# Peptides against a protein of PDB entry 4IGA, part 104

Target 1, 116 residues: chain A of PDB entry 4IGA
Amino acid sequence: KRVLIVDDAAFMRMMLKDIITKAGYEVAGEATNGREAVEKYKELKPDIVTMDITMPEMNGIDAIKEIMKIDPNAKIIVCSAMGQQAMVIEAIKAGAKDFIVKPFQPSRVVEALNKV

## One batch from the design tools (peptide; made by RFdiffusion4, then SolubleMPNN)

Design b1_p27_2_s4 (from b1_p27_2, 10 letters changed)
Fold by OpenDDE base, seed 1:
Structure b1_p27_2_s4 (fold): chain B 116 residues (1-116), chain A 27 residues (1-27)
Amino acid sequence: as target 1 above (116 residues)
Amino acid sequence: SAALEKKIEEALKKVEEQLKELEEELR
């Protein structure tokens, strides 16, 4: 399966790329904000998306909503430092399948990839 | 929606567990 990685932090994208690859998944591509995420989803048609929330240009919640309009069956895993209840609720309502809090253990990401 | 409420409840529980584990590691 192919994964699109969305995060404004280069180090986080690198970390996720390592975890995803070692778990036997392929990295479809990367995006640094919500606008790029939507465009890359259209272009690459990935099987799974890892989505940050706090990003410039377009935040992760809005990106989830736009991707769900394109593909109602999209499989999106949120990965964010914003672990407040309100944010979790908003992400799930938008269409996210899972929510991982930063800082995270690599095993949490792998489990989410396998279950989604 | 009952289905959506259940999904939210499960997600919140999972996040609470993650935060609890993080707090324990920081002790």
Scores: peptide ipSAE 0.636, ipTM 0.907, DockQ to the pose 0.904
Fold by OpenDDE base, seed 4:
Structure b1_p27_2_s4 (fold): chain B 116 residues (1-116), chain A 27 residues (1-27)
Amino acid sequence: as target 1 above (116 residues)
Amino acid sequence: SAALEKKIEEALKKVEEQLKELEEELR
């Protein structure tokens, strides 16, 4: 399966890429903000998306909503430092399948990839 | 919907577990 990694932090994208590839998944591509994520989703048609929340141009919640308009069957895993209940609720309402809190254990990401 | 409510409940529970684990690691 192919994963689109969305995060404004280069280090985080690198970390996720390592976890994803070691778990036997392919990296379809990367996006650095929500607007780019939407465009990359259209272009790459990934199987799974890892989505940051706090990003410039367009935040992760809005990106989730736009991707869900494109593909109602999109599989989006949120990876965010914002683990507040309100944010979790908002992400799930937007269409996210899972929510991983930063800092995270690699096993949490792998579990989410396998179960989404 | 009932389905959405269940999904939210499950997600909140999983996040709570993650936060508890993180708190334990910080001790």
Scores: peptide ipSAE 0.630, ipTM 0.905, DockQ to the pose 0.895
Fold by OpenDDE base, seed 5:
Structure b1_p27_2_s4 (fold): chain B 116 residues (1-116), chain A 27 residues (1-27)
Amino acid sequence: as target 1 above (116 residues)
Amino acid sequence: SAALEKKIEEALKKVEEQLKELEEELR
């Protein structure tokens, strides 16, 4: 399966890339904001998306909503430092399949990838 | 939606577990 990594932080994208590849998945590409995420989703047609929430241009919640309009079967895993209940609820309502809080254990990401 | 409520409940539980683990790791 191919994964699109969405996070404004280069460090975080690198970390996720390492986790994803070691878990046997392929990195389809990267996006640095929600707008780019939507564009890359259309272009790359990834199987899974890891989605940050707090990003410039377009936040992750809006990106999820837009991607879900394009592909109602999109498999999106949120990875965010904002673990508040309200944010989790909003992400799931938007269409996210899972929610991982930063900082995270790599095993949590792998588990989410395998289950989504 | 009952299905959505269930998904939310499961996600909240999972996040709470993650936060608990983080708190324990910081101690």
Scores: peptide ipSAE 0.629, ipTM 0.904, DockQ to the pose 0.902
Fold by OpenDDE base, seed 3:
Structure b1_p27_2_s4 (fold): chain B 116 residues (1-116), chain A 27 residues (1-27)
Amino acid sequence: as target 1 above (116 residues)
Amino acid sequence: SAALEKKIEEALKKVEEQLKELEEELR
């Protein structure tokens, strides 16, 4: 399966890329903000998306909503330092399938990838 | 919907567990 990695932090994208590839998944591409994420989703049609929340231009919640409009069957895993209940609720309402809190263990990401 | 509320509840529980694990690691 192919994964689109969305995070404004280069180091985080690198970390996720390492985890994803070691787990046997392919990286479809990367996005650095929500607007780019929506664009890349249309272009690459990935099987799974890892989505940051706090990003410039367009945040992850809005990106999730837009992607879900395009593909109601989109498989989006949120990866965020914002683990507050309100944020979790908002992400799930938007259409996210899972929510991983930063900092995370690689195994949590792998489990989410396998179950989504 | 009831289904959505259940999904939210499950997600909140999972996040709570993640936070507890992090707390234990920092201890």
Scores: peptide ipSAE 0.620, ipTM 0.900, DockQ to the pose 0.898

Design b1_p27_3_s1 (from b1_p27_3, 9 letters changed)
Fold by OpenDDE base, seed 3:
Structure b1_p27_3_s1 (fold): chain B 116 residues (1-116), chain A 27 residues (1-27)
Amino acid sequence: as target 1 above (116 residues)
Amino acid sequence: SLEEYLEENREEIEARQAKVDEIIASL
């Protein structure tokens, strides 16, 4: 399966890329904000998306909503430092399949990838 | 290293994630 990695932090994208590839998945591409994420989703048609929340231009919640309009079957895993109850609920209601709080264990990312 | 940090703080990290997982499961 192919994964689109969305995060404004280069370090985080690198970390996720390492986890994803070691777990046997392919990286379809990367996006640095929500607008780019929507664009890349249309272009690359990934199987899975890892989505940050706090990003410039367009945040992750809005990106989830836009991607879900394009593909109601999109498989989106949120990875965010914003692990507050309200944010988790908002992300899931927007269409995310899972929510991983930063900092996270790599194994938890792998579990999410395998289950979506 | 980050790996060392994650290992040293495993219990706290897992506890935080467990709370998130409980919220998801309740929805």
Scores: peptide ipSAE 0.745, ipTM 0.949, DockQ to the pose 0.971
Fold by OpenDDE base, seed 2:
Structure b1_p27_3_s1 (fold): chain B 116 residues (1-116), chain A 27 residues (1-27)
Amino acid sequence: as target 1 above (116 residues)
Amino acid sequence: SLEEYLEENREEIEARQAKVDEIIASL
């Protein structure tokens, strides 16, 4: 399966890329904000998206909503430092399948990839 | 290293994630 990695932090994208590839998945591409995420989703048609929340231009929640409009069956895993109850609920209601709080264990990311 | 940090703080990290997982499960 192919994964689109969305995070404004280059280090985080690199970390996720390493986890994803070592787990046997292919990286479809990367996005650095929510607007780019929506555009790349249309272009690349990935099987899975890892989504940050706090990003410039467009935040992750809005990006989730827009992607879900395009593809109601989108498989989106949130990866964010904002693990507050309200944010988790908001992300899931927006359409995310899972929520991983930063800092996270790589194994938890792999678990999410395998389950969505 | 990051790997060492994650290992040293495994219990706290897993506990934080467990709370998130509980929220998700309740929805």
Scores: peptide ipSAE 0.746, ipTM 0.950, DockQ to the pose 0.970
Fold by OpenDDE base, seed 1:
Structure b1_p27_3_s1 (fold): chain B 116 residues (1-116), chain A 27 residues (1-27)
Amino acid sequence: as target 1 above (116 residues)
Amino acid sequence: SLEEYLEENREEIEARQAKVDEIIASL
């Protein structure tokens, strides 16, 4: 399966890329904000998306909503430092399948990838 | 290193994720 990685932090994209690749998945591409995420989703048609929340241009919640309009069957895993109850609920209601709070264990990311 | 940090703080990190998982499970 192919994964689109969305995060404004280069370090986080690199970390996720390593985890995803070692777990036997392919990296479809990367996006640095929600607007790019929506554009890349249309272009690359990935099987899975890892989505940050706090990003410039367009935040992760809005990006989830836009991607779900394009593909109601999209498989989106949120990965964010914003692990507050309200944010988790908002992300899941927007269409996310899972929510991983930063800092995270790599094994938890693999579990999410395998589950969706 | 990052790996050492994650290992040293495993219990706290897992507890934080468990709280999130409980919220997800309740929806």
Scores: peptide ipSAE 0.742, ipTM 0.948, DockQ to the pose 0.972
Fold by OpenDDE base, seed 4:
Structure b1_p27_3_s1 (fold): chain B 116 residues (1-116), chain A 27 residues (1-27)
Amino acid sequence: as target 1 above (116 residues)
Amino acid sequence: SLEEYLEENREEIEARQAKVDEIIASL
């Protein structure tokens, strides 16, 4: 399966890329904000998306909503430092399949990839 | 290192994620 990585932090994209590839998945591409994520989703048609929340241009919640309009069957895993209850609920209601709070254990990311 | 940090703080990190997982499971 191919994964689109969305995060404004280069370090986080690198970390996720390492986890994803070691787990036997392919990285379809990367996006640095929500607007780019929507564009890359259309272009690359990934199987899975890892989505940050706090990003410039367009935040992750809005990106989730836009991707779900394009593909109601999209498989989106949120990966964010904003693990507050309200944010988790908002992300899931927007269409995310899972929510991973930063900092995270790599094994939890792999678990999410395998379950969506 | 990052791995050292994650290992040293494993219990706290897992506890935080467990709370998130409980929220997800309730929805």
Scores: peptide ipSAE 0.745, ipTM 0.949, DockQ to the pose 0.970

Design b1_p27_3_s2 (from b1_p27_3, 9 letters changed)
Fold by OpenDDE base, seed 1:
Structure b1_p27_3_s2 (fold): chain B 116 residues (1-116), chain A 27 residues (1-27)
Amino acid sequence: as target 1 above (116 residues)
Amino acid sequence: SLEELLEERREEIEAKQAEVDEIIKSL
């Protein structure tokens, strides 16, 4: 399966890329904000998306909503430092399948990838 | 290393994720 990685932090994208590839998945591409995420989703048609929340231009919640309009069956895993109850609820209601809080264990990311 | 740091904070990290997981399960 192919994964689109969305995060404004280069370090986080590299870390997720390492976890994803070692787990036997392919990286479809990367995006650095929510607008790029929507564009790349249309272009690459990935099987899974990892989505940050706090990003410039367009935040992760809005990106989830836009991707779900394009593909109601999109498989989106949120990965964010914003682990407050209200944010988790908002992300899941927007269409995310899982929510991983930063900092995280790599094994939890693999579990999410395998489950969606 | 990053791996060692994550291991040192494992209990804290897992506890926070457990809170999030309970919220997800409740929805």
Scores: peptide ipSAE 0.706, ipTM 0.926, DockQ to the pose 0.952
Fold by OpenDDE base, seed 3:
Structure b1_p27_3_s2 (fold): chain B 116 residues (1-116), chain A 27 residues (1-27)
Amino acid sequence: as target 1 above (116 residues)
Amino acid sequence: SLEELLEERREEIEAKQAEVDEIIKSL
């Protein structure tokens, strides 16, 4: 399966890329904000998306909603430091399949990839 | 290393994720 990595932090994209590839998945591409995420989803048609929340241009919640309009079967895993109850609820209601709070264990990312 | 730091904080990190997981299950 191919994964689109969305995060405004270069370090986090690098970390996720390492986890994803070591787990046997392919990285379809990367995006640094929600607008790029939507564009890359259309272009690359990935199987899975890892999605940050706090990003410039367009936040992760809005990106989830836009991607779900394009593909109601999109498999989106949120990875965010914003693990507050309200944010988790909002992300899941927007269409995310899972929510991983930062900092996280790499094994939890792998579990999410395998389950969606 | 990053791996060592994550291991040192494993219980804390897993507890926070468990809290999030319970929220997800309730929806």
Scores: peptide ipSAE 0.708, ipTM 0.928, DockQ to the pose 0.950
Fold by OpenDDE base, seed 2:
Structure b1_p27_3_s2 (fold): chain B 116 residues (1-116), chain A 27 residues (1-27)
Amino acid sequence: as target 1 above (116 residues)
Amino acid sequence: SLEELLEERREEIEAKQAEVDEIIKSL
C-alpha cells in the first residue's frame, strides 16, 4: 500500500517515512500543509494518509474534510501533538480512522497502518 | 538516540495513547 505523509515538520515527515518504509509500505509522497495534502491526494491517489493537525495554509481537520469530499473511503490516520479529547473527537468526526498522539511509539503507527 | 528516549518514556507514551484510544472507541 502507498502512504501520503502530511506534516509541516520536515523531521516528522522523515521519521514517518522511515517507519512506513520499514513496515513494508511505500511512500506515495509528502505534503507540508493541508492545501498541499488535498492536491497531492488527488494527484497520487494514495491508499493511506498520515495527517498532522497544526499546519499553515490549511489545518489537518479541514484537509480531512476536503479529502473526504473527494473520496469518502479515504483512509486517514491523524498523527498530532494535539491529543486533547475535543481534538480527537473532531478528527474522528471529520472522517479520520485513527488518532496517534505525539510523541508516539513507532509500533503504534504500524498498528494503525495495518488496521485501516 | 531517539529510540532510546522513546523506550525510556514508553510507559508514559503508551498511557497517553491509551487515553486517546478509549476516546476513539467511545465514538
Scores: peptide ipSAE 0.711, ipTM 0.929, DockQ to the pose 0.959
Fold by OpenDDE base, seed 4:
Structure b1_p27_3_s2 (fold): chain B 116 residues (1-116), chain A 27 residues (1-27)
Amino acid sequence: as target 1 above (116 residues)
Amino acid sequence: SLEELLEERREEIEAKQAEVDEIIKSL
Protein backbone atom coordinates (compact mmCIF):
# COMPACT_ATOMS: atom_id res chain seq x y z
CA LYS B 1 0.00 0.00 0.00
CA ARG B 2 1.04 3.59 -0.72
CA VAL B 3 1.03 6.30 1.98
CA LEU B 4 0.81 10.09 1.63
CA ILE B 5 2.62 11.79 4.54
CA VAL B 6 1.24 15.20 5.58
CA ASP B 7 3.14 17.29 8.16
CA ASP B 8 4.61 20.81 8.14
CA ALA B 9 7.73 19.58 10.00
CA ALA B 10 10.45 18.07 7.81
CA PHE B 11 11.77 16.02 10.74
CA MET B 12 8.37 14.44 11.35
CA ARG B 13 7.94 13.57 7.66
CA MET B 14 11.37 11.93 7.72
CA MET B 15 10.53 9.96 10.86
CA LEU B 16 7.20 8.76 9.45
CA LYS B 17 8.84 7.85 6.14
CA ASP B 18 11.30 5.61 8.00
CA ILE B 19 8.53 3.90 9.99
CA ILE B 20 6.28 3.46 6.94
CA THR B 21 8.99 1.99 4.71
CA LYS B 22 10.37 -0.34 7.41
CA ALA B 23 6.83 -1.64 7.91
CA GLY B 24 6.68 -2.66 4.23
CA TYR B 25 4.63 0.25 2.88
CA GLU B 26 5.54 2.62 0.06
CA VAL B 27 5.63 6.41 0.46
CA ALA B 28 3.45 7.86 -2.30
CA GLY B 29 4.54 11.41 -1.53
CA GLU B 30 4.67 14.23 1.01
CA ALA B 31 2.65 17.37 1.75
CA THR B 32 3.54 20.28 4.05
CA ASN B 33 0.06 21.78 4.62
CA GLY B 34 -3.62 20.91 4.24
CA ARG B 35 -4.07 22.54 0.83
CA GLU B 36 -1.09 20.65 -0.56
CA ALA B 37 -2.45 17.45 1.04
CA VAL B 38 -5.74 17.78 -0.87
CA GLU B 39 -3.89 18.44 -4.13
CA LYS B 40 -1.49 15.53 -3.59
CA TYR B 41 -4.36 13.19 -2.71
CA LYS B 42 -5.99 13.91 -6.09
CA GLU B 43 -2.69 13.55 -7.92
CA LEU B 44 -1.22 10.48 -6.21
CA LYS B 45 -4.39 8.59 -5.18
CA PRO B 46 -2.69 7.07 -2.11
CA ASP B 47 -4.14 4.14 -0.18
CA ILE B 48 -3.50 5.76 3.22
CA VAL B 49 -2.85 9.30 4.51
CA THR B 50 -1.02 10.29 7.69
CA MET B 51 -2.33 13.75 8.63
CA ASP B 52 -0.96 16.42 10.96
CA ILE B 53 -3.46 18.91 12.42
CA THR B 54 -1.58 22.15 13.11
CA MET B 55 -0.37 23.40 9.73
CA PRO B 56 -0.27 26.73 7.86
CA GLU B 57 -2.52 27.50 4.84
CA MET B 58 -5.03 24.77 5.80
CA ASN B 59 -5.19 22.73 9.01
CA GLY B 60 -5.55 18.95 9.12
CA ILE B 61 -9.23 18.91 10.12
CA ASP B 62 -10.19 20.96 7.06
CA ALA B 63 -7.92 18.80 4.89
CA ILE B 64 -9.67 15.65 6.15
CA LYS B 65 -13.07 17.14 5.31
CA GLU B 66 -11.96 18.12 1.79
CA ILE B 67 -10.37 14.72 1.11
CA MET B 68 -13.54 12.98 2.31
CA LYS B 69 -15.57 15.04 -0.19
CA ILE B 70 -13.26 13.77 -2.95
CA ASP B 71 -13.11 10.19 -1.68
CA PRO B 72 -15.57 9.11 1.03
CA ASN B 73 -13.57 5.88 1.38
CA ALA B 74 -10.28 7.65 2.16
CA LYS B 75 -8.17 6.03 4.90
CA ILE B 76 -6.78 8.85 7.05
CA ILE B 77 -4.68 8.42 10.20
CA VAL B 78 -4.19 11.58 12.24
CA CYS B 79 -0.75 12.08 13.81
CA SER B 80 -0.73 15.17 16.03
CA ALA B 81 0.48 16.70 19.29
CA MET B 82 -3.09 18.00 19.78
CA GLY B 83 -4.35 14.95 21.68
CA GLN B 84 -7.12 16.72 23.63
CA GLN B 85 -10.46 14.89 23.78
CA ALA B 86 -12.29 17.56 21.77
CA MET B 87 -9.71 17.43 18.97
CA VAL B 88 -9.75 13.63 18.81
CA ILE B 89 -13.54 13.65 18.54
CA GLU B 90 -13.46 16.37 15.87
CA ALA B 91 -10.90 14.46 13.78
CA ILE B 92 -12.85 11.19 13.92
CA LYS B 93 -16.15 12.93 13.12
CA ALA B 94 -14.44 14.61 10.14
CA GLY B 95 -13.64 11.14 8.80
CA ALA B 96 -10.28 10.06 10.26
CA LYS B 97 -9.98 6.34 11.02
CA ASP B 98 -7.41 6.68 13.80
CA PHE B 99 -5.63 9.27 15.95
CA ILE B 100 -2.01 8.97 17.06
CA VAL B 101 -0.77 11.51 19.59
CA LYS B 102 2.75 12.96 19.45
CA PRO B 103 5.17 11.90 20.77
CA PHE B 104 4.34 8.35 19.68
CA GLN B 105 5.71 4.83 19.58
CA PRO B 106 6.58 3.63 16.06
CA SER B 107 4.70 0.37 16.76
CA ARG B 108 1.45 2.32 17.22
CA VAL B 109 1.89 3.89 13.76
CA VAL B 110 2.42 0.42 12.27
CA GLU B 111 -0.70 -0.85 14.06
CA ALA B 112 -2.74 2.00 12.54
CA LEU B 113 -1.36 1.34 9.04
CA ASN B 114 -2.27 -2.35 9.30
CA LYS B 115 -5.83 -1.77 10.57
CA VAL B 116 -7.28 1.01 8.39
CA SER A 1 19.28 8.42 20.09
CA LEU A 2 15.62 8.90 19.23
CA GLU A 3 14.96 5.24 20.02
CA GLU A 4 16.51 5.63 23.47
CA LEU A 5 14.48 8.76 24.17
CA LEU A 6 11.25 7.03 23.18
CA GLU A 7 12.09 4.08 25.42
CA GLU A 8 12.78 6.39 28.37
CA ARG A 9 9.31 7.91 27.93
CA ARG A 10 7.52 4.71 26.84
CA GLU A 11 5.11 4.42 29.76
CA GLU A 12 4.13 8.10 29.56
CA ILE A 13 3.65 7.88 25.79
CA GLU A 14 1.63 4.66 25.97
CA ALA A 15 -0.59 6.04 28.74
CA LYS A 16 -1.49 9.12 26.68
CA GLN A 17 -2.17 7.01 23.59
CA ALA A 18 -4.34 4.64 25.64
CA GLU A 19 -6.47 7.61 26.70
CA VAL A 20 -6.89 8.62 23.04
CA ASP A 21 -7.69 5.03 22.03
CA GLU A 22 -10.51 4.85 24.59
CA ILE A 23 -12.04 8.02 23.13
CA ILE A 24 -11.89 6.55 19.61
CA LYS A 25 -13.49 3.27 20.73
CA SER A 26 -16.35 5.18 22.35
CA LEU A 27 -17.31 6.88 19.07
Scores: peptide ipSAE 0.710, ipTM 0.929, DockQ to the pose 0.951

Design b1_p27_3_s3 (from b1_p27_3, 12 letters changed)
Fold by OpenDDE base, seed 2:
Formats: C-alpha cells, structure tokens, sequence
Structure b1_p27_3_s3 (fold): chain B 116 residues (1-116), chain A 27 residues (1-27)
C-alpha cells in the first residue's frame, strides 16, 4: 500500500517515512500543509494518508474534509500532539479512521497502518 | 537524544493515546 505523508515539520516526515518503509509500505509522496495534502491526494491517489493537525495554509481537519469530498472512502490517520484531544475528536467526526499521538511510537504507527 | 526522551516518556505517551481511544469509543 502507498502512503501520503502530511506534516509541516521535515523531521516528522522523515521519521514517518522511515517507520512506513520499514513496515513494508511504500511512500506515495509528501505534503507540508493541508492545501498541498489535498492537491497531492488528487495527484497520487494514495491508499493511506497520515495527516498532521496543526499546519500553515490549511489545517489537518479542513484537509480531511476536503479529501473526503474527493474520496469518501479515503483512509486517513490523524497525527496529533499531546493535549489535542478535542481536535482528534473533530478529525474522527470529519472522517479520519484512526489517530496517532506525537511523538510517534513506531509500533503504534504500524498498528494504525495495518488497521485502516 | 530524542530516542532517549521517547523511552523516558513512553508511559505518558501511551496514557495519552489510551485516554483519547477511550473517548473515541464512547462517541
């Protein structure tokens, strides 16, 4: 399966890329904000999206809503910082399938990838 | 290092993850 990685932090994208590839998944591409995420989803048609919540241009929740308009069957895993419980709930209501708390535990990332 | 910090705070991260999971299950 192919994964689109969305996070404004280069370090976070690098970590996710390492975890995803070691777990046997392919990286479809990367996006640095919610607007790029929507554009890349249309372009790459990934199987799974890892979606950061707090980003410039467009936040992750709005990006989820836009992607769900494009593909109601999209498989999105939300990535949230500690203390962002309310935003995670909103992301799930918007159509996200699972969530991961940052900083990432590799085993939890793999579990989420396998679940969706 | 970051990896040492992760190991030190693993329990806190797991507790946060579990707390949110419980909330989601209650929706």
Amino acid sequence: as target 1 above (116 residues)
Amino acid sequence: SFMEWLEKNRKKIEEEQKKVEEIIKSL
Scores: peptide ipSAE 0.334, ipTM 0.807, DockQ to the pose 0.603
Fold by OpenDDE base, seed 3:
Structure b1_p27_3_s3 (fold): chain B 116 residues (1-116), chain A 27 residues (1-27)
Amino acid sequence: as target 1 above (116 residues)
Amino acid sequence: SFMEWLEKNRKKIEEEQKKVEEIIKSL
């Protein structure tokens, strides 16, 4: 399966890329904001999306809503900071399938990938 | 190391995950 990684932080994208590839998944591509995420989803048609919803300058939930309009069967895993429970709940209501709290263990990321 | 730090804080992270999961199930 192919994964689109969305995060504004280069370090986080690098970490996720390492985990995803070591787990036997393929990285479809990367996006640094919600607009790029929507564009890359259309272009790459990934099987799974990891979506940062704690991006300081743009709410990743909006990207989830737009992707769900394009593909109601999209498999989106949201990544949130500690204490961002309200945003995670909103992301799930918007159609996200699972969530991961930052900082995360590699095994939890793999578990989410396998679940969706 | 970072991995050792993550392991040290695993319980705290898992508790946060569980809390949100339980709220979602109640919706």
Scores: peptide ipSAE 0.340, ipTM 0.810, DockQ to the pose 0.632
Fold by OpenDDE base, seed 4:
Structure b1_p27_3_s3 (fold): chain B 116 residues (1-116), chain A 27 residues (1-27)
Amino acid sequence: as target 1 above (116 residues)
Amino acid sequence: SFMEWLEKNRKKIEEEQKKVEEIIKSL
């Protein structure tokens, strides 16, 4: 399966890329904000998206909503900071399939990838 | 290192994951 990685932090994208590839998944591409995520989703048609919540230009919640309009069957894993329960709930209501808490445990990322 | 920090804080991260999961299940 091919994964689109969305996070404004280069370090986070790098870490996710390493975990995703070691788990046997392919990285379809990367996005640095919600608007770019929507554009890349249309372009790359990934199987899975890892979606940061807090980003410039467009936040992860809005990006999820836009992606779900494009593909209501999109498999989005939201990435949240500790203490952002309300934002995770909003992301799930918007259509996210799973969530991981940052700083993430590699095993939890793999579990989420395998689940969706 | 980052990985060492993750291991030291693993329990806290897992607890946060479980907390959010429980909230979602209650919806």
Scores: peptide ipSAE 0.341, ipTM 0.811, DockQ to the pose 0.597
Fold by OpenDDE base, seed 1:
Structure b1_p27_3_s3 (fold): chain B 116 residues (1-116), chain A 27 residues (1-27)
Amino acid sequence: as target 1 above (116 residues)
Amino acid sequence: SFMEWLEKNRKKIEEEQKKVEEIIKSL
C-alpha cells in the first residue's frame, strides 16, 4: 500500500517516511499543507493518508473534507498534537479513520496503518 | 534524546490517546 504523508514539519515527514518504509509500506509522496495534500491526493491516488491538523494555507480538517469529496473511501489517519482533542473529533466527523497523537511511537503508527 | 523523551512521556501520550478514543466512541 502507498501512503501520502502530509505535515508542514520536515522532521515529522522524515520520521513518518522511515516508519512507513520499515513497516513494508510505500511512500507515495509528501505534502506540506492542506492545499498541497488535496492536489497530491488527486495526482498520486494513495491508499492511505497521514494528515497533520495544523498547517498553513489549508488546515488538515479542510483537507480531509476536500479529499472525502474526491474519494469517499479515502483512508485518512490524523496526526495531532496533545491538546487538540476538539480538532481530532472534527477530523473523525469529517471522515478520518484513525488518529495518532504527536509525538508518536513507531508501533502506534504501524498499528494505525494496518487498521485502516 | 527524542526516544528517551518518548519513553518518559509514554503514559501522558497514552492517556491522551485514550481520552480521545473514549470521546470518539461516545459520538
Scores: peptide ipSAE 0.339, ipTM 0.812, DockQ to the pose 0.647

Design b1_p27_3_s4 (from b1_p27_3, 16 letters changed)
Fold by OpenDDE base, seed 3:
Structure b1_p27_3_s4 (fold): chain B 116 residues (1-116), chain A 27 residues (1-27)
Amino acid sequence: as target 1 above (116 residues)
Amino acid sequence: SLLDYLEKNREKIEEENEKVRKIIESL
């Protein structure tokens, strides 16, 4: 399966890329904000999206809503910071399939990838 | 390091995960 990684932090994208590839998944591409995520989803048609919540230009929740309009069957894992419970709930209501709290263990990322 | 932080704060991270999970399951 191919994964689109969405996070404004280069370090986070690198870490997720390492975990995803070691778990046997392919990285379809990367996005640095919600607007880019929507554009890359249309372009790449990934199987799974890891979606950061707090990003410039467009946040992760709005990106989820836009992606779900494009593909109601999208498989989105939202990545939140500690203390962002309300935003995670909103992301799930918007159509996200699972969540990961940052900082995360690699095993938790793999579990989420395998479950969605 | 990140590994050190994860080890030191494992319980707190797990508690946060469980809180979110319980809320989602109640929806």
Scores: peptide ipSAE 0.213, ipTM 0.722, DockQ to the pose 0.525
Fold by OpenDDE base, seed 1:
Structure b1_p27_3_s4 (fold): chain B 116 residues (1-116), chain A 27 residues (1-27)
Amino acid sequence: as target 1 above (116 residues)
Amino acid sequence: SLLDYLEKNREKIEEENEKVRKIIESL
């Protein structure tokens, strides 16, 4: 399966890329904000999306909403910082399938990838 | 290292995960 990684932080994208590839998944591409995420989703048609919440230009929740309009069957895992419980709730309501709290254990990421 | 930090703070991270999980399960 192919994963689109969405995070404004290069370090986070690199970390996720390492975990995803070691788990036997392919990285479809990367996005650095919610607007780019929507564009990349249309272009790459990934199987799974890891979606950061707080990003410039467009936040992750708005990106989830737009992606779900494009593909109601999208498999989105939201990535949140500690203390962003309310935002995670909104992301799930918007259509996200699972969540990961940052900082995260690699095993938690793999678990989420395998379940969606 | 980051791994060391994650290991040292595993309980705190797990507590946060559990809080979010419980909320999601209630939706």
Scores: peptide ipSAE 0.225, ipTM 0.731, DockQ to the pose 0.680
Fold by OpenDDE base, seed 4:
Structure b1_p27_3_s4 (fold): chain B 116 residues (1-116), chain A 27 residues (1-27)
Amino acid sequence: as target 1 above (116 residues)
Amino acid sequence: SLLDYLEKNREKIEEENEKVRKIIESL
């Protein structure tokens, strides 16, 4: 399966890329904000999306909503910081299938990838 | 290192994950 990684932090994208690749998944591409995520989703048609919440231009919640309009079967894993429970709830209500809290264990990322 | 940070905060991270999980399950 191919994964689109969405996070404004280059370090986070790098870390996710390493975990995703080692888990046997392919990285379809990367996005640095929610608007780019929507565009890349259309372009790359990934199987899974890892979606950061707090990003410039468009946040992850809005990106989830837009992607779900395009593809109601989208498999989105939301990535949140500690203390962002309300935003995770909103992401799940918007259609996210699973969540990851940052900082994360690699095993938790793999679990989420395998679940969706 | 990242590993050291994860080790130090493992319990807090696990607690946060569990809190979020319980909330999601209640939806």
Scores: peptide ipSAE 0.204, ipTM 0.717, DockQ to the pose 0.674
Fold by OpenDDE base, seed 2:
Structure b1_p27_3_s4 (fold): chain B 116 residues (1-116), chain A 27 residues (1-27)
Amino acid sequence: as target 1 above (116 residues)
Amino acid sequence: SLLDYLEKNREKIEEENEKVRKIIESL
């Protein structure tokens, strides 16, 4: 399966890429903001999306909603900071299938990838 | 290192994950 990684932080994208690759998944591509995420989803047609919902100056939930309009069967895993339970709930209501809390253990990322 | 941080805070991270999971399951 191919994964689109969405996060404004290069370090976070690098970490996720390493975990995803070691788990036997392929990285379809990367996006650095919600608008780019929607564009890359249409272009790459990934099987799974990891979506940061704590991106500065951009609400990742909006990107989820736009992707779900394009593909109602999209498999989106949201990435949130600790203490952002309300945002995770809203992301799930918007159509996200699972969540990862930052900072995360690699095993938790793999669990989410395997579940969706 | 990040690994050291994750190991030291494993319980706290797991507690946060469980709280979110329970909320989602209650929806």
Scores: peptide ipSAE 0.195, ipTM 0.711, DockQ to the pose 0.612

